# Peptides against a protein of PDB entry 2ODG, part 99

Target 1, 89 residues: chain A of PDB entry 2ODG
Amino acid sequence: MTTSQKHRDFVAEPMGEKPVGSLAGIGEVLGKKLEERGFDKAYVVLGQFLVLKKDEDLFREWLKDTCGANAKQSRDCFGCLREWCDAFL

## One batch from the design tools (peptide; made by RFdiffusion4, then SolubleMPNN)

Design b2_p28_6_s1 (from b2_p28_6, 14 letters changed)
Fold by OpenDDE base, seed 5:
Structure b2_p28_6_s1 (fold): chain B 89 residues (1-89), chain A 28 residues (1-28)
Amino acid sequence: as target 1 above (89 residues)
Amino acid sequence: MEEEKLKEEQKLIEEGVEKAKEILKEEE
């Protein structure tokens, strides 16, 4: 299993005010949908991830339901947040 | 059930997001 450069770039540094579209698996289309739901920053999605107790199945289902993420997109996003948390929380 | 658990957690976030949007509008 491999990660994208986008994933590596995200997990390498503090999240700060990065837009939601900076998350691995979240492109322009999904990003816009998330923003419409109030998830404009990556840290807001991080908040959801943490509220769901970092549960992969719950988070990926939430992401699918919220923005229409497919299996790969939700997996990439979950992995991105998981590894970021491992590094910085 | 995972679906019920997810819905409960989603509700909390959605309520929080809604409140946040209102606060942001008031601050602008």
Scores: peptide ipSAE 0.039, ipTM 0.517, DockQ to the pose 0.043
Fold by OpenDDE base, seed 2:
Structure b2_p28_6_s1 (fold): chain B 89 residues (1-89), chain A 28 residues (1-28)
Amino acid sequence: as target 1 above (89 residues)
Amino acid sequence: MEEEKLKEEQKLIEEGVEKAKEILKEEE
């Protein structure tokens, strides 16, 4: 599967204080829903990803349950975080 | 209040973490 430019932009540099909407697969709608649940920064979602031991199924299910992400959105978000971790952790 | 909202959000995050821990424990 190919990645988006948004994905490439995210995984290319430190996460810093990037908003949750900077994550691949997380658009305006999902971003707002995540923010309403306290996941306002990408690093908070990263925290959840790490708590779930980087497990794809667990993370994607969590994302679906938390903000209603569809299969593509959750896949894109997972891949984004996985590759970021591979580069920076 | 903004402070109350933040506390509620924090609670939701903590609940999510706790749930995740339970799931992971069951998979062990």
Scores: peptide ipSAE 0.060, ipTM 0.525, DockQ to the pose 0.074
Fold by OpenDDE base, seed 1:
Structure b2_p28_6_s1 (fold): chain B 89 residues (1-89), chain A 28 residues (1-28)
Amino acid sequence: as target 1 above (89 residues)
Amino acid sequence: MEEEKLKEEQKLIEEGVEKAKEILKEEE
């Protein structure tokens, strides 16, 4: 399986103040739902990823419960954060 | 107004953190 350009753009540079919608798998709909729950920046979602000890199943479950992400969306978001952490954390 | 808005945002984030911690406890 190949990654999206959105994924490649995110993992290529420091996260900084990037909005939550810059994460792979997080489109307009999921982005708005996450923002309504206080997760307006990508680094706030990164925080939850780290609290869940980078576990794929736990993170994808949290994301589904928080914003209604489907299997592909949660997989893309997890992969994006995992590869970013491998490069910069 | 700004302080109240920040407090509301903090509450929402804390609820999200607590949800993640609950998931962690259930799976350990």
Scores: peptide ipSAE 0.221, ipTM 0.710, DockQ to the pose 0.103
Fold by OpenDDE base, seed 3:
Structure b2_p28_6_s1 (fold): chain B 89 residues (1-89), chain A 28 residues (1-28)
Amino acid sequence: as target 1 above (89 residues)
Amino acid sequence: MEEEKLKEEQKLIEEGVEKAKEILKEEE
């Protein structure tokens, strides 16, 4: 499957202080819900991704339970973080 | 069975994170 420009923009550089909404798969609706749970920055979601041992099923289930992400949104977000880690972690 | 194990693992991790947050609040 192809990736979005949003994905490519995110994985191309260090994430720094980028907002959670900069993650692929995370739109305004999911972003607001994540922010309400304390996940205001992309690096906080990265932290959870790493705590969950970079496991796809664990992370995608967590994301679904936390903000209501559907299968595509959770897949896009997971892929975004995985590829970012491949480049910078 | 595998799915249930993953959910249990996730729950334990989340509980651990929540406990850490509680500890941090207590230290404030």
Scores: peptide ipSAE 0.135, ipTM 0.673, DockQ to the pose 0.039

Design b2_p28_6_s2 (from b2_p28_6, 15 letters changed)
Fold by OpenDDE base, seed 2:
Structure b2_p28_6_s2 (fold): chain B 89 residues (1-89), chain A 28 residues (1-28)
Amino acid sequence: as target 1 above (89 residues)
Amino acid sequence: EEAARLEEERKLIEEGVEKAKKILEEEK
């Protein structure tokens, strides 16, 4: 599989307080919905990713249920966080 | 410096975990 420039930009450096919309697969629409549910920063979504023990199925299902992410969006977001963790966690 | 940056990053990660847990509990 290939990655987007957005993905590469995110996994290249510590995320700090980047907005949730900086995650690959998360645009303005999904970002707003996540923010409304309390996931206002990328590091909070990372928190959920870790709470779910980095389980792909659980995380992608959660993302779909929480903000309506489709298969590609949830795959991109999961992959983004997985690779970020491999580099920095 | 890098050490300070990494320390702050770890604090945010911990905060993110706690926030996620709190949100999940509130939604039950």
Scores: peptide ipSAE 0.678, ipTM 0.912, DockQ to the pose 0.928
Fold by OpenDDE base, seed 3:
Structure b2_p28_6_s2 (fold): chain B 89 residues (1-89), chain A 28 residues (1-28)
Amino acid sequence: as target 1 above (89 residues)
Amino acid sequence: EEAARLEEERKLIEEGVEKAKKILEEEK
């Protein structure tokens, strides 16, 4: 499968306090909804990813239920966090 | 330095886990 430049930019370095919208698959619309639910930074979404034990189905379902992400958006976001963890955790 | 930056990164990750847990608990 292919990745976006946004994905590559995110997984290339520690995330620090990057906004939630910096995650692959998370655009302006989804980002605002996540922020309204308390997930304002990428590291908070990473927190949820880890709470769910990196389970793809659980995470993608959560993302869909939380901000309305479609299949591609949830796939991109999951893959972004998975590869970031492989590099930095 | 690099060591300090990496330590700060780990603190943020731990904070993110705690925030996620808190949000989910409040939604119950």
Scores: peptide ipSAE 0.682, ipTM 0.913, DockQ to the pose 0.911
Fold by OpenDDE base, seed 5:
Order: sequence, then structure tokens, then C-alpha cells
Structure b2_p28_6_s2 (fold): chain B 89 residues (1-89), chain A 28 residues (1-28)
Amino acid sequence: as target 1 above (89 residues)
Amino acid sequence: EEAARLEEERKLIEEGVEKAKKILEEEK
């Protein structure tokens, strides 16, 4: 499988205060819905990812239920966070 | 400094975990 430039840009450096929309798979529509639910920064979504113990099924289901992410969007977001953690945690 | 940057990153990660937990508890 190939990754997007957005994915590569995110996993290349510490995320710091990057907005939730900087995550691969999270566009403007999904980002706004996540922000409305309190997940305004990428590190808060990472927090949820870690609370779910990096479980793919649980995280992708949560993302779908929270902002309406489709299969590709949730896959891209999960993969982005997984690879980021592999590099920095 | 690299050490300081990484320490700040770790602090944000911890904050993100706590914020996520709080949001989810409030939604119950």
C-alpha cells in the first residue's frame, strides 16, 4: 500500500500543537466534527488512540461513530498515528 | 534543544490522553 504526502509530512516530525486536520484521512469536514466533540488537536486524537491501546478495530469504529469517517479515512488516520508512534514513542 | 523539544512532546501526549479520557467520561 502507498501513503499520501500528508501522511509522510505528519510522521516525519513531532506533532506538537498541529490541528486535528493535519492527520491523514481527516479533511475539513471530519476535522470540524472532531473539533466540535473536543478533539481539536492531533495530540488529543493520539490520546484516544492510546486510551484504546492502539487497537485498530476499536479506534476505527470510534472514529466512524464520532465524525462519520469512512473505511479509507479511518484506515489512513489509524495508519498515520501508528507510524507516528513507531517513530516517536 | 532536542531534549527540551522531546520533553514538551511527551507532556502534550500525556495531556492528550487525559483530555480524551475526560471527554469520553462526560459523554457517558
Scores: peptide ipSAE 0.675, ipTM 0.913, DockQ to the pose 0.926
Fold by OpenDDE base, seed 1:
Structure b2_p28_6_s2 (fold): chain B 89 residues (1-89), chain A 28 residues (1-28)
Amino acid sequence: as target 1 above (89 residues)
Amino acid sequence: EEAARLEEERKLIEEGVEKAKKILEEEK
């Protein structure tokens, strides 16, 4: 499969304090819902990703339950964080 | 410097883990 430019931009550098909407698969709609639940920065979503021990099924299910992400959106977000961790952790 | 950037990144990652834990506990 192919990746988006948004994915490539995110995994190319340290995330710092990038907003949650910078994550691949997270647009304005999902981003606002995540912010309402306290996940305002990408590093907080990374925190949840690590709490779930980088498990794909657990993370994607959490994302669906938390902000209503569909299969494509949760796949893109998971892949984005996985590849970022491979590069910087 | 590179060392300072990496240290700040590690601090944010640690903070993100703690924030995520707090949010999940509060939602129970």
Scores: peptide ipSAE 0.681, ipTM 0.913, DockQ to the pose 0.917

Design b2_p28_6_s3 (from b2_p28_6, 13 letters changed)
Fold by OpenDDE base, seed 4:
Structure b2_p28_6_s3 (fold): chain B 89 residues (1-89), chain A 28 residues (1-28)
Amino acid sequence: as target 1 above (89 residues)
Amino acid sequence: MEEELLKKEKELVEEGVKKAKEILEKEK
């Protein structure tokens, strides 16, 4: 499957203090909702991804329940974090 | 230099895990 430039930009380098909206699949709307829940940085969402043991179903369901992400958004976000971990962890 | 950068990155990851757990506990 194809990836976005946003995805490629994110997985290409350490995420550091990047905002949550830097994650693929997370736009302004979802980003604001995540920030309201305390997930203001990409590394905090990565933290949740790791807490869920990188489980795709659990993470995507969590993302949907937390910020209303649709299937594509949650898939893009999951894939972004998975590939980032493969590169840097 | 690169190793230290990666170490700092991994420290942020650990902080993210900590924060995520805290949020989850708070929401229970």
Scores: peptide ipSAE 0.665, ipTM 0.909, DockQ to the pose 0.910
Fold by OpenDDE base, seed 5:
Structure b2_p28_6_s3 (fold): chain B 89 residues (1-89), chain A 28 residues (1-28)
Amino acid sequence: as target 1 above (89 residues)
Amino acid sequence: MEEELLKKEKELVEEGVKKAKEILEKEK
């Protein structure tokens, strides 16, 4: 599988206070739902990723349950956060 | 500059963990 430019842009630099929609796999629809649930910034979703001990199954299921992400969207988002952590944490 | 930026970034990470936990507790 290949990554998107959106993924590459995100993992290339510190995320700062980027909106949740900056995450790979998170478009406008999912982003709005996440924001409604309090996950308005990418770093908050990263927080959840870390709370779940970077577990892929747990995170992807959480994302599905929280905003309705499909398999590709949750995979893209997980991979984005994993690679960001590898670069900056 | 880079060091300070990374320090602030890691502070945001910690804040993100805190906020995530708070949200999850509210949803219980």
Scores: peptide ipSAE 0.654, ipTM 0.907, DockQ to the pose 0.931
Fold by OpenDDE base, seed 2:
Structure b2_p28_6_s3 (fold): chain B 89 residues (1-89), chain A 28 residues (1-28)
Amino acid sequence: as target 1 above (89 residues)
Amino acid sequence: MEEELLKKEKELVEEGVKKAKEILEKEK
């Protein structure tokens, strides 16, 4: 599978205080919904990813249920966080 | 400098986990 430039930009460096919308697969629409649920920063979504023990099915279903992410969006977001963790954790 | 930045980053990771757990508990 190929990745987007947005994905590559995210996994290339520490995420710091980057907004949730910096995550691959998360645009303005999904980002706003995540922010409304308290997931305003990328590191908070990373936190959820880790709480779910990096389980792809659990995370992608959570993302779908939380902000209405479709299959591609949830796949992109999961892959983005997984690769970031491989690089920095 | 790099070590310091990595420490700060890992502190944010821990904070993210805490916040995520708090949100989950709040929504129960």
Scores: peptide ipSAE 0.659, ipTM 0.907, DockQ to the pose 0.929
Fold by OpenDDE base, seed 1:
Structure b2_p28_6_s3 (fold): chain B 89 residues (1-89), chain A 28 residues (1-28)
Amino acid sequence: as target 1 above (89 residues)
Amino acid sequence: MEEELLKKEKELVEEGVKKAKEILEKEK
């Protein structure tokens, strides 16, 4: 399965204080909703990803419930965080 | 430089976990 350039850009370097919208699958609409819930930075969403013990089903359901992500958006976001963790954690 | 960058990155990961837990508890 192919990945986006946005995914490749994110997993290529440390996360730092990148905004939540820098995550693959998270555009302006979903990013705004996540920010409204307090998830303003990518590292806070990473925090939730780790709290859920990197479980794909739990994370993708949480993302759907929190910001209305569809199947592709939640898949892209999960894959982005998984590959980042494989590279940097 | 490398050690300090790695330290800051790990601190942000820990902070992210902390913030996520706080948000989830608040929303219960």
Scores: peptide ipSAE 0.662, ipTM 0.908, DockQ to the pose 0.894

Design b2_p28_6_s4 (from b2_p28_6, 14 letters changed)
Fold by OpenDDE base, seed 1:
Structure b2_p28_6_s4 (fold): chain B 89 residues (1-89), chain A 28 residues (1-28)
Amino acid sequence: as target 1 above (89 residues)
Amino acid sequence: EREEVLERERKLIEEGVKKAKEILEKEK
């Protein structure tokens, strides 16, 4: 499986206060929907990821229900956060 | 400097968890 440059850019450094749209799989459309729901920063989505105990099915389902992410988008976002955590948590 | 950066990250992670929980509670 291959990753995007966006994924690689995100997992390469601390996320700080990067916007939610910096997450792999989260474009402008999904990003705006997440922001409207209060998930305006990547670290808030990471928070949800951790609340769900890093469970892939739970997280991807949540992302779908929250912003309408498709299978690829939710996979990319999950993988992005998982790999970031492996590097920095 | 690296330690300071990581400490800031940890604080943001904690805030993210807190905010995520708050959002979910509000949406109930």
Scores: peptide ipSAE 0.703, ipTM 0.926, DockQ to the pose 0.919
Fold by OpenDDE base, seed 2:
Structure b2_p28_6_s4 (fold): chain B 89 residues (1-89), chain A 28 residues (1-28)
Amino acid sequence: as target 1 above (89 residues)
Amino acid sequence: EREEVLERERKLIEEGVKKAKEILEKEK
């Protein structure tokens, strides 16, 4: 399947201190919920992604439980972080 | 310059892992 421009923009460069809402699949609604849980920056969500050892099922379930992400949103977010890591880690 | 940017990035990733662990422990 195709990726979004938001995905392509994120994986093209270092993430630095980009807000959590810069991640593909994370809009304003999910972003605010993540921020309320302490995940205010994309690099903190990447931290959780790495804590879960890049496991797709664990990460997507965590995202669903934490901010209510649906299947597409969690897929987009996971794919965004996976491809970013492939490029920069 | 590119090398310095990547080093700063690695430090942020390290901080992100630390913060994620702290949040999860606090919520238990």
Scores: peptide ipSAE 0.699, ipTM 0.925, DockQ to the pose 0.930
Fold by OpenDDE base, seed 5:
Structure b2_p28_6_s4 (fold): chain B 89 residues (1-89), chain A 28 residues (1-28)
Amino acid sequence: as target 1 above (89 residues)
Amino acid sequence: EREEVLERERKLIEEGVKKAKEILEKEK
């Protein structure tokens, strides 16, 4: 499966305090909605990802319900966090 | 240097988990 440069940039290094919009699948529209709900940093979304035990269905459903992410956006975001965790956790 | 970076990263992850739980609880 093909990944974006945005995905590759994110999974290549520690995320630190990168904004939520740095996550693959999270553009300006979704990013602002997530920020409004308190998820302003990528590490907070990672926190939710871990709270949900890295479950794909739970996370993608949460993302859809929280910011209106479509199937591709939620897939990209989940994959981004999954691969980051595989590399750094 | 790497150890320090990873320590800061782990602290942020812990904070992220905490904040996510807080937001979820608040929205119930």
Scores: peptide ipSAE 0.699, ipTM 0.926, DockQ to the pose 0.929
Fold by OpenDDE base, seed 3:
Structure b2_p28_6_s4 (fold): chain B 89 residues (1-89), chain A 28 residues (1-28)
Amino acid sequence: as target 1 above (89 residues)
Amino acid sequence: EREEVLERERKLIEEGVKKAKEILEKEK
């Protein structure tokens, strides 16, 4: 599989207080929906990722149910967080 | 410098876990 520049930019450095829209697969539409649900920062979505014990199926289903992410968007977001954790956790 | 950045990062991750749990509990 290939990754986007957005993915590469995110996994290259600490995420700090980056907005949720900085995650690969999360554009303006999905970002606004996540913010409305309280997931306004990338580190809060990372929190959910860790609560789900990094389980891909659970996380991708949650993302779909929470903001309407399609299969590619949820895959990109999951992969982004997985690789970030591999580098920094 | 880098140590301070990493410590701040870990604090944010802890906050993220806490906030995620709170949101999910509230939505039950």
Scores: peptide ipSAE 0.699, ipTM 0.925, DockQ to the pose 0.927

Design b2_p28_7_s1 (from b2_p28_7, 11 letters changed)
Fold by OpenDDE base, seed 5:
Structure b2_p28_7_s1 (fold): chain B 89 residues (1-89), chain A 28 residues (1-28)
Amino acid sequence: as target 1 above (89 residues)
Amino acid sequence: MEKEKELVKEGVEKAKELLEEEEEEEEE
């Protein structure tokens, strides 16, 4: 499947202080829900991704349970973090 | 009539879901 421009923009450079909403699959609605749970920055979600040992099923389930992400949103967010890690970690 | 109505409803729901997914992906 073709990646979004949002995905390409995120994986192209260091994450820095990017907001959680900069992650592919995370828009305004999911972003606000994540922020309310203490995941205000993309690197906080990255931390959770790493704690879950980069496991796709565990991460996508966590994201669904935390902010209500659907299958596409969780897949896109997972893919975004995976490819970012492949480039920079 | 009921089957056609269900197909239309399912199509509308799927279209709404796809639009919501695209909106969430494109938002910065």
Scores: peptide ipSAE 0.096, ipTM 0.536, DockQ to the pose 0.016
Fold by OpenDDE base, seed 1:
Structure b2_p28_7_s1 (fold): chain B 89 residues (1-89), chain A 28 residues (1-28)
Amino acid sequence: as target 1 above (89 residues)
Amino acid sequence: MEKEKELVKEGVEKAKELLEEEEEEEEE
């Protein structure tokens, strides 16, 4: 399975203050829902990913419960954060 | 700003609950 350009753009550089919508799998709809819950920056979602010890199932469940992400969206978001951490953490 | 911080805290607690549930299931 090939990654999206959005995924490649995110994992290629430091996260900084990137908005939550810059994460792969997080479009306009999911981004707004995450922002409404206080997760306005990608690094806040990274925080949840790390608190969950980088566990795929737990993170994808949390993301689904928080913003209604489907299986593809949660998988894309997880993969994006995992590869970013491999490069920069 | 304070309300936003409270929302994030709620999200963090939810993540911690999920982790605790998984750990309890693994110990059973």
Scores: peptide ipSAE 0.257, ipTM 0.722, DockQ to the pose 0.134
Fold by OpenDDE base, seed 2:
Structure b2_p28_7_s1 (fold): chain B 89 residues (1-89), chain A 28 residues (1-28)
Amino acid sequence: as target 1 above (89 residues)
Amino acid sequence: MEKEKELVKEGVEKAKELLEEEEEEEEE
């Protein structure tokens, strides 16, 4: 599977204070829902990803339950965080 | 094909296209 440019841009550098919407698979709609739940920054979602011990099924289920992410969006977001962690953790 | 079935098919196809566009917008 090919990654998006958004994915490549995110995994290329430290995420710093990037908004949650900078994550692959997280656009305006999902981003707003995540922000309303207190996940306003990408690093907050990273925190949840780490709390779930980088488990794909748990994270994707959490993302679906939290903001209504579909299978593609949750896969893209998971892949984005996984590859970022591989590069920077 | 009955007209009703044709309309349902067209509706499903259009709905799929809209969902795909929404998914692409969330990925970009």
Scores: peptide ipSAE 0.073, ipTM 0.505, DockQ to the pose 0.014
Fold by OpenDDE base, seed 3:
Parts: C-alpha cells; sequence; structure tokens
Structure b2_p28_7_s1 (fold): chain B 89 residues (1-89), chain A 28 residues (1-28)
C-alpha cells in the first residue's frame, strides 16, 4: 500500500512541536478530539505509542477508544509513528 | 505475549489514574 504525502512529510524530519494533526490519519475532527484529551502535540501521541511498546493492536485500539479513529486512520497513524521511529529513534 | 499486553494495559491505566488524580488535586 502506498503512503500519503502527509505521511512522507511527517517521517522526513524530527517532529519537534508539530501539532497532533500533523500525524497521518489524524484530520481536523480526530485532532480536535485528541486535543480535548490533552494530546495536542504529535510527541504526546508518540509517547503513548512508546508506552504501548510499539504494539500495533494496542496503539490502534487506544487511538480508536480515545478519538474514534477508524481502521484506516489508526493504521495510517501507526505506520507514520513506526516509520518515524525507524528513522529517528 | 498476551500476558505482556495485559501488563502494558494495566500500566497505562495506572498511569492515567495517577494523572487524573494529579489533575484533580490541581483543580482543588
Amino acid sequence: as target 1 above (89 residues)
Amino acid sequence: MEKEKELVKEGVEKAKELLEEEEEEEEE
């Protein structure tokens, strides 16, 4: 499966203070819901990804439960963080 | 691996509870 340009833009550089909405799979609707839960920055979601030991099922379940992400959105977000970690962690 | 996943879930929940308690204390 091909990645989006949004994915490629995110994994190309350190995330720094990028907003949560910069993550692939996280649009305006999901971004607002994540912000309401304290996940305003991409690095906070990265933190959860790492706490969950980079487990795909746990992370995607958490994302679904937290903001209502569907299967594609959670997969895109997981893949984005996984590939970012492969490059920078 | 099921046991490990369960432990991670428990740890995350405990961390969340502690964070919520801290937020409640800051609001009081």
Scores: peptide ipSAE 0.178, ipTM 0.657, DockQ to the pose 0.086

Design b2_p28_7_s2 (from b2_p28_7, 10 letters changed)
Fold by OpenDDE base, seed 3:
Structure b2_p28_7_s2 (fold): chain B 89 residues (1-89), chain A 28 residues (1-28)
Amino acid sequence: as target 1 above (89 residues)
Amino acid sequence: MEEEKKLIEEGVEKAKEIIEEEEEEEEE
């Protein structure tokens, strides 16, 4: 499967204080819902990803339940964080 | 590098706090 330019831009550099909406699969609608729940920065979502021990099923279900992400959006977000961790952790 | 690691640690702690608060609200 192919990745988006948004994915490639995110995994190319440290995330720093990038907003949650910079994550692949997270658009304006999902981003606002995540911000309302306290996940305002990409590094906070990364925090949850690590708390769930990088488990794909657990993370994707959490993302679905938290902001209503569909299968593609949750897959894109998970893949984005996984590849970022492979590069920088 | 050190600042990035600090942000990641902060993200883990913040995520834990949010999830814990949501779980407490669901039990009431």
Scores: peptide ipSAE 0.652, ipTM 0.895, DockQ to the pose 0.926
Fold by OpenDDE base, seed 5:
Structure b2_p28_7_s2 (fold): chain B 89 residues (1-89), chain A 28 residues (1-28)
Amino acid sequence: as target 1 above (89 residues)
Amino acid sequence: MEEEKKLIEEGVEKAKEIIEEEEEEEEE
């Protein structure tokens, strides 16, 4: 499985206050829906990822139910957060 | 990474709050 440049850019550095749309798999449409639900920053989505104990199935289902992410989008977002955590946590 | 850790902790708390509020609304 290959990664996007967007993924590589995100996992290369601390996320700080990057917008939710900086996450791999999260485009403008999904980003707006997440922001409307209060997940306006990438670190808030990371928060949910950690609340769900980094469980892939739970996180990807949550993302699908919350913003309508498809299988690829949820996979890309999960992988992005997992690899970021491996590098910085 | 202290500032980063603080943001992560804040993100966890915000996520918990949002999920709790949505669960309460669905139960009503």
Scores: peptide ipSAE 0.652, ipTM 0.895, DockQ to the pose 0.928
Fold by OpenDDE base, seed 1:
Structure b2_p28_7_s2 (fold): chain B 89 residues (1-89), chain A 28 residues (1-28)
Amino acid sequence: as target 1 above (89 residues)
Amino acid sequence: MEEEKKLIEEGVEKAKEIIEEEEEEEEE
């Protein structure tokens, strides 16, 4: 499966203070729900990703429970953060 | 890269705080 342009754009550079909606799989609907829970920046979601020890099942279930992400959205978001970490951590 | 590392550390702490607060609210 090929990645999206949104994924490629995110993993190409440091994330800095990019909004949560910059993450692959996170559209406007999911982004607003994450912001309401305090996850307003991509680096805060990365924080949760690291707290969960980069575990795919734990992270994807958390994302589903937190903002209602479907299987594709959670997979895209997880893959985006995993590849970003491989490049910059 | 030092600034990026600081943001990542801040993100970890913020995530922990949010999750802790949500767990406390569910227990109340």
Scores: peptide ipSAE 0.654, ipTM 0.895, DockQ to the pose 0.932
Fold by OpenDDE base, seed 2:
Structure b2_p28_7_s2 (fold): chain B 89 residues (1-89), chain A 28 residues (1-28)
Amino acid sequence: as target 1 above (89 residues)
Amino acid sequence: MEEEKKLIEEGVEKAKEIIEEEEEEEEE
């Protein structure tokens, strides 16, 4: 599968305190919804990703239910976090 | 990096807290 520049930029370095909107698949609309739910930083979404044991179906369903992410957005976000973990965990 | 590990741990705890609060609100 092809990745976006946003994906490549995120997985290339430690995430630190990057905002949730820095995640691939998370635009301005989804980012605001996640922030309203307390997921204001990328590392908090990573936290949920790990709580869900890195399960793709669970994470993508959670993301859809939480902020209304579509299939592409949830796939991009999951892939972004998975590849980041492969590089840094 | 130690700082990154700390943020990851914090992220896990924050996520758990948020989900727990949402589940408690749904049960009430």
Scores: peptide ipSAE 0.653, ipTM 0.895, DockQ to the pose 0.927

